# Peptides against a protein of PDB entry 4Z5W, part 113

Target 1, 305 residues: chain A of PDB entry 4Z5W
Amino acid sequence: IPDVFLELNKLWYFSAQSNLFNGEMPRSLSNSRSISLLSLRNNTLSGQIYLNCSAMTNLTSLDLASNSFSGSIPSNLPNCLRLKTINFAKIKFIAQIPESFKNFQSLTSLSFSNSSIQNISSALEILQHCQNLKTLVLTLNFQKEELPSVPSLQFKNLKVLIIASCQLRGTVPQWLSNSPSLQLLDLSWNQLSGTIPPWLGSLNSLFYLDLSNNTFIGEIPHSLTSLQSLVSKENAVEEPSPDFPFFKKKNTNAGGLQYNQPSSFPPMIDLSYNSLNGSIWPEFGDLRQLHVLNLKNNNLSGNIP

## One batch from the design tools (peptide; made by RFdiffusion4, then SolubleMPNN)

Design b2_p18_8_s3 (from b2_p18_8, 9 letters changed)
Fold by OpenDDE base, seed 3:
Structure b2_p18_8_s3 (fold): chain B 305 residues (1-305), chain A 18 residues (1-18)
Amino acid sequence: as target 1 above (305 residues)
Amino acid sequence: SPPGFITGEGLTKELVLK
């Protein structure tokens, strides 16, 4: 990318996704006063990520996903006072989340999917201080760590939490009951154990639940048959989506289905590939908005209602 | 009978932001 952005004093959006750009980010771009949305996703850009937050006063969205950047996560990003959305998916940091992110009050949406992030306990302890955080994606990190169950953790405004494919140990954490606005929860492809907690059915905005491919035991909580968002249409909260798309991959070799908004996900309960027992509740018939119920590969018994 | 398709095929290995 040429170093010409100093002359582009009216540049509001720069979108150059899915090209063949290589080398480092141009210094004039890292100092742009006008830019609001920067997306360089799916290129071959390299080096250390550096942004001059004191110059980049209009920066609201940053997408650098699927590049060859290296080194530490930029600890100065909280100084970008208007920065709301960050996509760092598929950047190999091999790092912890910086302590400075405790002060990241502008942050609304964050993805580190497949970014070699370490220490989930520290990550969640830091990110709970981001009072405006609505979307958090941490898939393919924290390999074989324990999902913290510390009751003091609070994500009051959290709507989307995705921590899949981490081989995480532990249970469904009680601190998620402090997130009453939660709409989408994906904890699939971990080593989570214990029972599915009944308080999940009290999350009135929860329309997408994926707990598949874990080691859960016991009965399906009857309270899941009373999920208000799946009973009635009235709770389809059109809320501000992150500027980055979601990808749902069925198979390792298939292209993921792109979802531009969390609300575009089909309403779903996936409890497949666990050790759940007991009956399928007939009251799942009351979930008139439910598109997908997946209970495959469990120890369930009785009649299919 | 549950109202939705019981899709026996496992949907998501990865919700990956690309």
Scores: peptide ipSAE 0.020, ipTM 0.607, DockQ to the pose 0.051; fails the geometry check
Fold by OpenDDE base, seed 5:
Structure b2_p18_8_s3 (fold): chain B 305 residues (1-305), chain A 18 residues (1-18)
Amino acid sequence: as target 1 above (305 residues)
Amino acid sequence: SPPGFITGEGLTKELVLK
């Protein structure tokens, strides 16, 4: 990418995604006062990620996903006072989240999917201080770690939480009950155990629940038949979606289906591929907004209602 | 096979569902 951005003093949006750009980000781009949205996703850019946050005062969205960047996660990003959305998916950091992210009050949406992030306990302890954080995607990290179940963890404004395919151990964490605005939860493809907690049915905005391909036991909580978002069509206030897409993949190596916003996912309960027992509750018939109920490959018995 | 999972990684040329 040429070093010409100093002269482009009116450039608000720069999208150069899905090209063949290599080398480092040009210094003039890292110092741009005008750029609000920067997307360089799916290139071969390299070197360290550096942004001059004192210069980049208009930066609101950063997408550097699927590049060959190296080094540390840039600890100065919280100094970019308007930066809301970060996509660092598929950048291989081999690192922990910086402690400086405790001060990242502008942050609303973060993805580190398949970025070799380590220490989920530290990551969640840091990110809980991001009071405006609504979307958190951490899929394909933290391999074989334990999902912390510390009741003091609080993600008050969290709407989308995706921590799939991490081989995580532990149980469904009680601290998620402190996230009353949660709309989408994916904890699939882990090694989570225990029972599915009844308090999940108290998450009135939860329209998408994926707990599939874990080791859950016991009965399906009856409270899931009373998920308010699936009983009645709430006039969901259209909140701004994150500036990065989601992908549903059948496995790590498969092509995905792209979803541009969380609301593009069908209303779903997926509890398949567990060790759940007991009956299917007839009251699942009350979930008039539910599109997908997947209970296959469990130990369920009795009559199908 | 188990159902799929959601991730933030993917190619922009993949099938887009609205």
Scores: peptide ipSAE 0.553, ipTM 0.848, DockQ to the pose 0.326
Fold by OpenDDE base, seed 2:
Structure b2_p18_8_s3 (fold): chain B 305 residues (1-305), chain A 18 residues (1-18)
Amino acid sequence: as target 1 above (305 residues)
Amino acid sequence: SPPGFITGEGLTKELVLK
């Protein structure tokens, strides 16, 4: 990418996705005062990620995903006072979340999918201080770590939480009960154990629940038949979606179906590939908005309602 | 095989569900 952005003093949006750009990010781009949305996703860009946050006062969205960037996560990003959305998916950092992210009050949406992020406990302890954080995607990180269950963790405004395919140990964390606005939860493809907690059914906005491919035991909580978002069409407040897409992958090596918004996911309960027992509750029939109920590969018994 | 999982990475040329 040519270093010509100093002349583009009115540039508000720059998208150069899915090209063959290589080398480093242009220094003039990292100093752009005008740019609001920057997307360089799916290129071969390299070097360290550096943004001059004191210059980039209009930066609201940053998508650098699927590039060959190296080095540390830029600790100065919280100084980009308008930066809301960050997509760093598939950038191999081999790092922890910077402590400075405690101060990242502008942050609304963050993806580190498959970015070799380490220490989930530290990551969640840091990110809970992001008061505006609504979307958090941490899939394919934290390999074989324990999902912290510390009840003091608080993500009050969290709407989308995706921590799939991490081989995480532990249980469904109680601190998620402090996220009453949660709409989408994916904890699939982990080694989570214990019972599915009944308080999940109290998350009235939860329309998508994926706990599949874990080691959950016990009965399906009857409270899941009372998920209000699945009983009635709530007017899904069209909240601004993250400026990055989601992908549903069949496995780590597969391509994934692209979903541009969380609302594009079908209303779903997936509890498949666990060790759940007991009956299928007839009251699942009350979930009139439910598109997918997947209970396969469990130890369920009784009648199918 | 188990059902899929959601991630923030994928190929940009796949079926876009709106």
Scores: peptide ipSAE 0.524, ipTM 0.847, DockQ to the pose 0.341
Fold by OpenDDE base, seed 4:
Order: sequence, then structure tokens, then C-alpha cells
Structure b2_p18_8_s3 (fold): chain B 305 residues (1-305), chain A 18 residues (1-18)
Amino acid sequence: as target 1 above (305 residues)
Amino acid sequence: SPPGFITGEGLTKELVLK
């Protein structure tokens, strides 16, 4: 990418996704005062990520995903006072979340999917201080770590939480009950154990629940038949979607289906590929907004209602 | 095979579900 962005003093939006750009990000781009949305996703850009946050005063969205960047996560990003959305998916940092992210009050949406992020405990302890954080995607990180269950963790405004395919151990963490606005939860493809907690049914905005491919035992909580977002349409809080897409992958090597918004996911309960027992509750019939109920490959018994 | 999981990494063929 040429170093010509100084002359582009009116450039508000720069999207150069899915090209063959290589080398480092231009210094003039890292110092752009006009740019609001920067997307360089799916290129072969390299080097360290550096943004001059004192210059980039209009930066609101940053998508650098699927590049060959290296080094540390830029600790100065919280100084970009308007920066809301960050997509660093598939950048191999081999790092922890910077402590400076405790101060990242502008942050609303963050993805580190498959970015070799380590220490989930530290990551969640840091990110809970991001009071405006609504979307958090941490899929394919934290390999074989334990999902922290510390009740003090609090994500008050969290709407989308995706921590799939991490081989995480532990249980469904009780601190998620402190996220009453949660709409989408994906904890699939982990090694989570114990019972599915009944308080999940109290998440009135939860329209998408994926706990599939874990080691959950016991009965399906009857409270899941009372998920208000799946009973009635009235509570669909249309919130601004993240500026980055989501992908549903069938496996780690699959390309996936692209979803541009969380609302593009069908209303779903997926509890498949666990060790759940007991009956299917007839009251699942009350979930009139439910599109997908997947209970396959469990130890369920009795009659199908 | 188990059903899929959600990720923020866009690899291949965009079936864009709007």
C-alpha cells in the first residue's frame, strides 16, 4: 500500500479488503486524521501494528483481520478515544490482552478469533472494565485453559459472547448471569462440564444459545422453555451490529458461512453432542420464535413431545 | 459431525446470509 494518505485529508472510509497487499501498513495511514473506518482485512500485510492514536482522532473502526501482522497487541489503542470496533481475527499475536485495555471505554466490539491469545483469566479480568463492550469474540484461543468462574467478573452491557473451539475446561460461569442483555452465547466446541445452569433461562434477550460439543451432564434446565426472546418477538433489541462479520464453521478447517449481523443467526438452542439425560420438555413447544432446536447425540430418553 | 461454531475469522466462500 503506497504511503500517500497524507494528501487524502478528506478520506473517511478506506476499505481494501480481500486483496494481495503485502508489506507494512503505510505510516501516513497510521497517522491519518480524517479516517473513521479502516479495513485491510484478508491481505498479507506484515510487521507490527502501530497506530498514532493522537493523530487518528476520527478512527472508529479498525479491521486488520486475516493478515500476517506480528508482535504484541498495540497497547496504545485505548488512546484512540473514538475507536469502537476492532477486528484482529487470525492475526497470530501469541500474547495476552494488554492491561491498558482496562481503560478502553470507547470499545464496543472486539474480535481476537484465532489470534493465539493466551490467559483467558487475565483477558476477561481486563475486558470487564470496558463498560461499553457489547460484542466479544474470542474463538480459537486459550487452548486447554480453564474458563474462569469467578463471580466478580461483570460484563454489564454484553450482548454477544463467543468463546468457541478453545478446548476450555470448567463449567458455564455464573458471572454470565450478570449480563442480562446477552443475546447470543456460543461456548460450543469446548470441554465444559457439569450441568447446564437454570439461570440461563433468565436471560430474557438470549435468542441464540450454543453449548454443543461439550461434556455437559444432567437434565436440560426447564427454564430454557421460558426464554422470553424465543416466546415473543417484542424484546428484539435491534442494536448496531459490529462492523465485522461472523462466520459459522462446521469444523476448524471449514470456510464457514458469513453472517453480517448477529440478528442474521436463526433463533437457536443447540445442546447437541453432550451427555445430557432426562426428557425433552413439552414446553419447548411454547418457544414460537425458535427456529432450531438441536438436541442430537445426547443420552435423552422418554417420549418426543 | 458436531454442528459448527461461530468465529470472527473469515476464510473461504462467502455465503452471505443477510
Scores: peptide ipSAE 0.531, ipTM 0.847, DockQ to the pose 0.337

Design b2_p18_8_s4 (from b2_p18_8, 8 letters changed)
Fold by OpenDDE base, seed 5:
Structure b2_p18_8_s4 (fold): chain B 305 residues (1-305), chain A 18 residues (1-18)
Amino acid sequence: as target 1 above (305 residues)
Amino acid sequence: SPPGFITGEGLMKDLKLS
């Protein structure tokens, strides 16, 4: 990429994704005062990620996913006072989340999918201080770690939480009950155990629940038949979606289906591929907005209502 | 096979072109 961005003093949007760009980010780009949206996703860019946050005062969205960047996660990103969305998916950092992210008050959407992030406990302890954080995607990290269940963790404004395919141990964490605005939860493809907690049915905005392919036991909580978002069509205020897409993959190597916003996911309860027992509650018939109910490959018994 | 999971890791078009 040429070092000409100093002359482009009116450049608001720079989209150069899915090209063959190599080398480092130009210094003039890292110092651009005008750029609001920067996407360099799916290139061969290398070196350390550096942004001059004191210069980049208009930066609101950063997509550097699927590049060959090396080194640490930039600890100065919280100084980019308007930066809301970060996509660092598939950048192999082999790192922990920087402590400086405790001060990242502008942050609304973060993805580190398949970025070799380590220490989920530290990551969640840091990111809980991001008071405006609404979307958090951490899929394919933290391999074989334990999902912390510390009740003091608080993600008050969290709407989308995706921590799939991490081989995580532990239980469904009680601190999620402190996220009353949660709309989408994916904890699938882990090694989570115990019972599914009844308080999940109190998450009135939860329209998409994926707990599939875990080791959950016991009965399906009856409270799931009273999920308000699935009983009645709420006039959900369309909040701005994150500037990065989501992908539903059948496995780590498969092509995914693209979803441009969380609301594009069908209303779903997926509890398949667990060790759940008991009956299917007839009151699942009250979930008039539900599109997908997947209970297959469990130990359920009785009549199908 | 188990159902899919959600990720921010792109489709093949959003993956590095080998």
Scores: peptide ipSAE 0.448, ipTM 0.803, DockQ to the pose 0.297
Fold by OpenDDE base, seed 3:
Structure b2_p18_8_s4 (fold): chain B 305 residues (1-305), chain A 18 residues (1-18)
Amino acid sequence: as target 1 above (305 residues)
Amino acid sequence: SPPGFITGEGLMKDLKLS
């Protein structure tokens, strides 16, 4: 990419995604005062990510996903006072989230999918201070760590939480009950254990729940039959989606299906591939908005209602 | 096989590699 952005003083949108660009990000681009939306996703860009946040006063969205960047996560990103959306998926950082992200009040949507992020406890302790954080995607990180259950963790405005395929140990964390606006939860492909907590049924906006491919035991909590978003259409809160897409993948090496918004996911409860026992509740019939109920590969018994 | 999971990473077939 040529270093010509100094002359482009009216440039507010730059998208060069899915090309063959290599080398480092141009210095003039990292100092652009006019740019609001920057997407360089799916290239071969390398070096360290550096943005001059004091110059980049209009930057609102940053997509650098699927590049060959290296080094630490840029600790100065919270100084980009208008930066809302960050996509760092498939950048191999081998790092922890910077402590400076406690001050990232403009942040609304963050993805670190498959970015070699370490220390989930520190990550969640930091990110809970981001008061405007609505979407958090942490899939394929924190390998074999323990999902923290510290009740003091609070994500009050969280709408979408995805922490799949991390081999995480622990239980469904009680601190998620402090996220009453949660719409989509994916904790699939972990080593989570214990029972599924009844308080999940109190999340009135929750329309998509994936706990599949874990080690959960006990009965399905009856409270899941009373999820308000799945009983009635009236609670479908359309909120602003992140500027980055989601992908549903069958495995780590497969291509995925693209979903541009969280609302594009079908209303779903997936509890498959666990060790759940007991009966299927007849009251699942009350979930008139439910499109997918997946209970396969468990120890369930009795009659199918 | 277990069901799929959600991620923010793109399609492997559509990725540009060096």
Scores: peptide ipSAE 0.530, ipTM 0.835, DockQ to the pose 0.289
Fold by OpenDDE base, seed 4:
Structure b2_p18_8_s4 (fold): chain B 305 residues (1-305), chain A 18 residues (1-18)
Amino acid sequence: as target 1 above (305 residues)
Amino acid sequence: SPPGFITGEGLMKDLKLS
């Protein structure tokens, strides 16, 4: 990428995704005063990520995903006072989330999917201080760590939480009950155990629940039959979606189906590939908005209602 | 096979457009 962004003093949107760009980010781009949205996703860019937040005063969205960047996560990003969306998916940092992210008040959407992020306890402890954080994607990190269950963790404004395919141990954490606006939860493809907690049914905005491919035991909580978002079409105010796409993958090696918005996911309860027992509740018939109920590969018994 | 999971990346190895 040429170092010509100083002359482009009116450039508001720069998207150069899915090209063959290599080398480092040009210095003039890292100092651009005009750019609001920067997307360089799916290139071969390398070096350390550096942004001059004092210069980049208009930066609102940053997508550097699927590049060959190295080094640490830029600790100065919280100084980009308008920066809302960050996509660092597939950048191999081999790092922890910087402590400075406690001060990242502009942050609304963050993805570190498959970025070799370590220490989930520290990550969640830091990110809970991001008061405007609505979307958090941490899939394919924290391999074989324990999902912290510390009740003091609070994500008050969280709407989308995806921590799939981490081989995480532990239970469904009670601190999620402190996220009453949660709409989408994916904790699939982990080693989570215990029972599915009944308080999940109190998450009135939860339209997508994936707990599949874990080691959950016991009965399906009857409270899941009363998920309000699946009973009635509430006019959920469509909040602005993250500026980065989501992908549903069948496995770690498969291509993903792209979803541009969380609302593009079908209303779903997936509890498949666990060790759940007991009956299917007839009251699942009350979930008139439910598109997918997946209970396969469990130990369920009785009649299908 | 187990159902899929959601991620923020398209492929384990992204197909870069040539």
Scores: peptide ipSAE 0.535, ipTM 0.848, DockQ to the pose 0.301
Fold by OpenDDE base, seed 1:
Structure b2_p18_8_s4 (fold): chain B 305 residues (1-305), chain A 18 residues (1-18)
Amino acid sequence: as target 1 above (305 residues)
Amino acid sequence: SPPGFITGEGLMKDLKLS
C-alpha cells in the first residue's frame, strides 16, 4: 500500500480488504487524522502493528484480521479514544492481552479469533474493565487452559461471548450470570465439564446457546425451557452489530458461513456431543422462537416429546 | 462430526455467504 494518505486529508473510510497487499502499513495511514473506518482484512500485510493514536483521533473501527502482522498487541490502542471495534482475528501475536486494555473504555467489540492469545485468566481480568464491551470473540486461543470461574469477573454489558475451540478445561463460569444482556454464547469445542448450570435459563436475552462438543454431564437444566427470548419475539433488541463478521466453521480447516450480524444466527440451543443424561423436557415445545434444538450424541433417554 | 463453532476468522476463498 503506497504511503500517500497524507494527501487524503478527507478520507473517512478506507477499505482495501480481500486483496493481495503486502508489506507494512504505510506510516501516513497510521497517522491519518481523518480516517474513521479502516479495514485491511484478508491481505498479506506484515510488520508490527503501529497506530499513532494521538494523530488518529477519528478512528472508530479497525479491521486488520487475516494478515501476516507480527510482534506484540499494540498497548497504546486504548489511547485511540474513539476506537470501538477491533478485529485482530488470525494475527499470530503469541501474546497476552496488554494491561493497558483495562483503560479501553471506548471498546465495544473485540475479536482475537485464532490470534495465539495466551492466558485467558489475565485476558478476562483485563477485559472486564472495558465497561462498554458488548462483543468478545476469543475462539481458537488459550489452548488447553482453564476457563476461570472467579465469581468476581463482571461483563455487565456483554451481549456476544464466543470462546470456542480452545480446548478449555473447567466448568461453565458463574461470572456469566453477571451478564444479564447476553444474547449469544458459544463455548463449544472445549473440554468443559460438570453440569450445565440452571442459571443459564435466567439469561432472558439469550437466543443462541452453543455448549456442543464438551464433556458436560447430568441432566439438561429445565430452566432452558424458560428462555424468554425463545418463548416470545418481544425481546429481540436489535443492537448495533460489530463492524466485523462472524463465521460458523465445521472445523478449524473448513470454510465458514459468514454472518454479518449476531441476529443473523438462527435461535439455537446446541448441547450435542456431550455426556448429558435424563429426558428431553416436553416444555422445549414452549420455545416458539427456537429454530435449532440439537441434542444429538448424548446419553439422553426416555420419550421424545 | 461435531457441529460447527463460531469464529471471527475467515478468508474470502474459504467463505460461503449465508
Scores: peptide ipSAE 0.511, ipTM 0.841, DockQ to the pose 0.319

## One batch from the design tools (peptide; made by RFdiffusion4, then SolubleMPNN)

Design b2_p19_1_s1 (from b2_p19_1, 9 letters changed)
Fold by OpenDDE base, seed 2:
Structure b2_p19_1_s1 (fold): chain B 305 residues (1-305), chain A 19 residues (1-19)
Amino acid sequence: as target 1 above (305 residues)
Amino acid sequence: SVADEILKTESNRGILTVS
């Protein structure tokens, strides 16, 4: 990418996604006072990520996903006082979340999906201080770590939590009960154990639950049959989505289904590939908005209602 | 990497990611 952005003093949006751009991000771009939305996703950009947050006072969205950036996560990003959305998916940092992210009050949506992030306990302890954080994607990180269950953790405004495919140990963390606005929870493809907690059924906005491919035991909580978002068509307030798409892969070789909005996911309960026992509750029939109920490959017994 | 093997084995099943 040429270093010409100093002359582009009115440039509000720059999208150069899915090109063949290589080398470093231009210094003039890292110092742009005008840019609000920056997307360089799916290129071959390299070097360190550096943003002059004191200059980039209009920056609201940053998508650098699927690039060859190296080095540390930029600790100065919280100084970008308008920065709401960050997509750092598929950037191999091999790092922890910077302590400075405790001060990241503008942050609403963060993805580190497949970014070689380490220390989930520190990451969650830091990110809980992001009071405006609504979307958190941490899939394919934290390999074989323990998902912290510390009750003091609080994500008050969290709507989307995705921590899939981390081989995480532990239980469904009680601190998620402090997230009453949670709409989407994906903890699939971990080594999570214990019982599925009944308080999940109290998350009235929860329309998508994926706990599949874990080691959960015991009965399915009856409270899941009373998930309010799945009983009634509440007009889910269309909150502004993150400026990054979600991808659900069905197959290795298939392009993932792109979902631009969390609300575009089919209402789902997936508890498949666990060690759950007991009956299928007939009251799952009351979940009129439920599109997908997946209970396959468990130890369930009795009649199918 | 172990992550890439996980991606290959797990990508047969609906992993929700951002890319």
Scores: peptide ipSAE 0.097, ipTM 0.606, DockQ to the pose 0.332
Fold by OpenDDE base, seed 5:
Parts: C-alpha cells; structure tokens; sequence
Structure b2_p19_1_s1 (fold): chain B 305 residues (1-305), chain A 19 residues (1-19)
C-alpha cells in the first residue's frame, strides 16, 4: 500500500479488503486524522501493528483480520478514544490481551477469533473493565485452558459471547448470570462439563444458545422452555451491530454462511452431542419464535412431545 | 498438527467465527 494518506485529508472510509497487499501498513495511514473506518482484512500485510492514536482521532472501526502481522497486540489502542470495533481474527499473535485494555471504554465489539490468544482468565479479567463491550468473539484460542468461573467477573452490557472450539474445561460460568442483556451465547466444541444451569432460562434476551459438542450431563433445565425472547416477539432494539460479519462454517473449506448481524441468526437452542438425560419438555412448544431445536446425540428418553 | 486437524474437523460442524 503506498504511503500517500497524508494528502487524503478527507478520507473517511478506506476499504482495501480481500486484495494481495503485502508489506507493512503505511506510516501515513497509521497517522491519518480523517479516517473513521479502516478495513485491510484478508491481505498479506506484515510487521508490527502500530497506530498513532493521538493522530487517528476519528478512528471508529479497525479490521485487520486475516493478515500476516506479527508481534504483540498494540497496547496503545485504548488511546484511540473513538475506536469501537476491532477485528483481529486470524492474526497469529501468540500473546495475552494487554492490561491497557482495562481502560478501553470506547470498545463495543472485539474479535480475536483464531488469533493464538493465551490466558483466558487474564483476558476476561481485563475485558470486564470495558463497560461498553457488547460483542466478544474468542473462538479458536485458549487451547485446553479452564474457563474461569470466578463470580466477580461482570460483563453488564454483553450481548454476544462466542467462545467456541477452544477445548475449554470447566462448567458454564455463573458470572454469565451478570449479563442480563445476553442475546447470543456460543460455548460449543469445548470440554465443558457439569449440568446446564437453570439460570440460563432467566436471560430474557437470549435467542441463540449453542452448548453443543460438550460433556454436559443431567436433565435439560425446564427454565429453557420459558426464554422470553423465544416465547414472544419483543421488539429487539436494533442495537448497532459490529462492523465485522459473523460466519457459521459447516466446513473450513466451505464458504461459511455470512451473517452481517447477530439478529440475522435463526432463534436456536442447540444442546446436541452431550450426555443429557431425561425427557424432552412438552413446554418447548411454547417457544413460538424458536426456529431450531437440536437435541440429537444425547441420552434423552421418553416420548417426543 | 493434530491440533490443526482437530480444528479443521471441529470447524466442519457449524462453528461461529469472525472473518
């Protein structure tokens, strides 16, 4: 990418995604005063990620995903006072989240999907201080770590939590009960154990629950039949979605179904591929907004209602 | 690695990812 952004003093949006750009990010781009939305996703950019946050006063969205950047996560990003959305998916950092992210009050949406992030306990302990954090995607990190169950963890404004395919140990963490605005929870493809907690049914905004491919035992909590978002069409407040798309991939090589917003996901309960027992509750029939109920590959018994 | 193959096999079953 040429180093010409100093002359582009009116440039608000720069999208150069899905090209063949290589080398480092231009210094003039890292110092752009005008740019609000920057997307360089799916290139071969390299070197250290550096942004001059004192210069980049208009930066609101940053997408650097699927690049060959190296080194540490930029610890100065919290100084970008308008930066709301960060997509760092598929950047191999081999790092922990910087402690400076405790101060990241502008942050609303963060993805580190498949970014070789380490220490989930430290990551969650840091990110809980981001009071405006609504979307957190941590899929394909933290390999074989334990999901912290510390009750003091608080994500008050969290709407979307995705921590799939980490081989995480532990149980469904009770600190998620402190997230009453949670709409989407995906903890699929882990090694989570214990029972599914009944308090999940108290998350009145929860329309998408994926706990599939774990080691959960016991009965399906009856409280899941009373999820208010699945009983009634409450006016889902059109909250601003993250500026990055979600992908549901049935295969790594298959084009994933692109979902531009979390609200575009079908209302779903997926508890498949566990060790759940007991009956299917007839009251699942009350979930009039539910599109997908997946209970396959469990130890369930009795009649299908 | 076996981890990369597991990740490939797991990614075949409907994982939510970003990008």
Amino acid sequence: as target 1 above (305 residues)
Amino acid sequence: SVADEILKTESNRGILTVS
Scores: peptide ipSAE 0.117, ipTM 0.597, DockQ to the pose 0.343
Fold by OpenDDE base, seed 1:
Structure b2_p19_1_s1 (fold): chain B 305 residues (1-305), chain A 19 residues (1-19)
Amino acid sequence: as target 1 above (305 residues)
Amino acid sequence: SVADEILKTESNRGILTVS
């Protein structure tokens, strides 16, 4: 990318995604005072990610996903006081979340999907201080770590949590009960064990639950039949979605179904590929907004109601 | 039952990611 952005003092939006750009990000772009939205997703950009947050005072959204950037996660990003959305998916950092992210009060949406992030305990301990954090995507990180169950963890404003395909051990963490605004939970493709906790049915905004491909045991909690968002058409006020798309992929290297907003996900309960037993509750019939109920590949018995 | 119709809906198995 040419180093010409100093002359573009009115440039508010720069999208150069899905091109063949290589080399480093130009210094004039890293110092742009005018840019609010920067997307360089799906290129071959390399080097260290550096943003001059003291200059980039209008930066609200940053998408650098699917590039060949190397080195550390930029610890100065919390100094970008208007920065709300960050997509660092598929950047291979091999790093922990910087401690400075405790101060990231502008942050609303964060993705490190498939970014070789390490230490889930430290990551969650840091990110809980981001009071405006609504969307957190950590899929394909933390390989074989333990999902922390520390009850002191609090994500009060969290709406979307995706921590899929990490081979995580542990149980469904009780600290998620402190997230009453949670709409989408995906903990699929892990090694999570224990029972599915009844308090999940108290998450009145939860319309999408994926616990599939784990080692859960016991009965399906009856409280899932009373999920208020699935019983009634409460017009959940569409809060501003993150400026990055979601993808449901069969394989990491395959094209996936693109979802531009969390609200575009079909209302779903997926508990498939576990070791759940007992009956299917007839009261799942009360979930009139539910589009997908997937209970296959369990040890369920009795009649299908 | 309404439950029987919902149970027949197969979600496509997949990993939810960004990008």
Scores: peptide ipSAE 0.222, ipTM 0.742, DockQ to the pose 0.188
Fold by OpenDDE base, seed 3:
Structure b2_p19_1_s1 (fold): chain B 305 residues (1-305), chain A 19 residues (1-19)
Amino acid sequence: as target 1 above (305 residues)
Amino acid sequence: SVADEILKTESNRGILTVS
């Protein structure tokens, strides 16, 4: 990418995604005063990520996903006072989340999907201080770590939490009960154990629940049959979607379906591939908005209602 | 009836990722 952005003093949006750009990010781009949305996703950009946040006063969205960047996560990003959305998916950092992210009050949406992030306890302890954080994607990180269950963790405004395919140990964390606005929870493809907690059914905005491919035991909580978002057409408040798309891959090698908004996901309960027992509750029939109920590969018994 | 249609819907083995 040429170093010409100093002359582009009115540039608000720059998208150069899905090209063949290589080398480092241009220094003039890292100092752009005008740019609000920067997307360089799916290139071969390399080196360290550096942004001059004191110059980049209009930066609101940053997508650097699927590049060959290396080194540490930029600890100065919280100084970008308008930065709301960050997509760092598929950047191999091999790092922890910086402590400076405790001060990241502008942050609304964060993805580190498949970014070799380490220490989930530190990551969640830091990110809980981001009071405006609504979307958090941490899939394919924290390999074989323990999902912290510390009740002091608090994500009050969290709407989307995705921590899939981490081989995480532990239980469904009780601190999620402090997230009453939670709409989408994916903890699939972990080694989570214990029972599914009844308080999940009290999350009135929860329309998408994936707990599949874990080691959960006991009965399905009857409270899941009373999930308000699945009983009635509550107008899910169309809050501003993150500027990055979600991808649901049926297989690791298949092209994922792109979903631009969390609300575009089919309403779903997936509890498949666990060790759940007992009966299927007939009251799952009351979930008139539910599109997918997957209970496959459990120890369930009795009649299918 | 509703349960049977919902149970027949394909196992969305979908890992949610951002790319």
Scores: peptide ipSAE 0.102, ipTM 0.670, DockQ to the pose 0.222

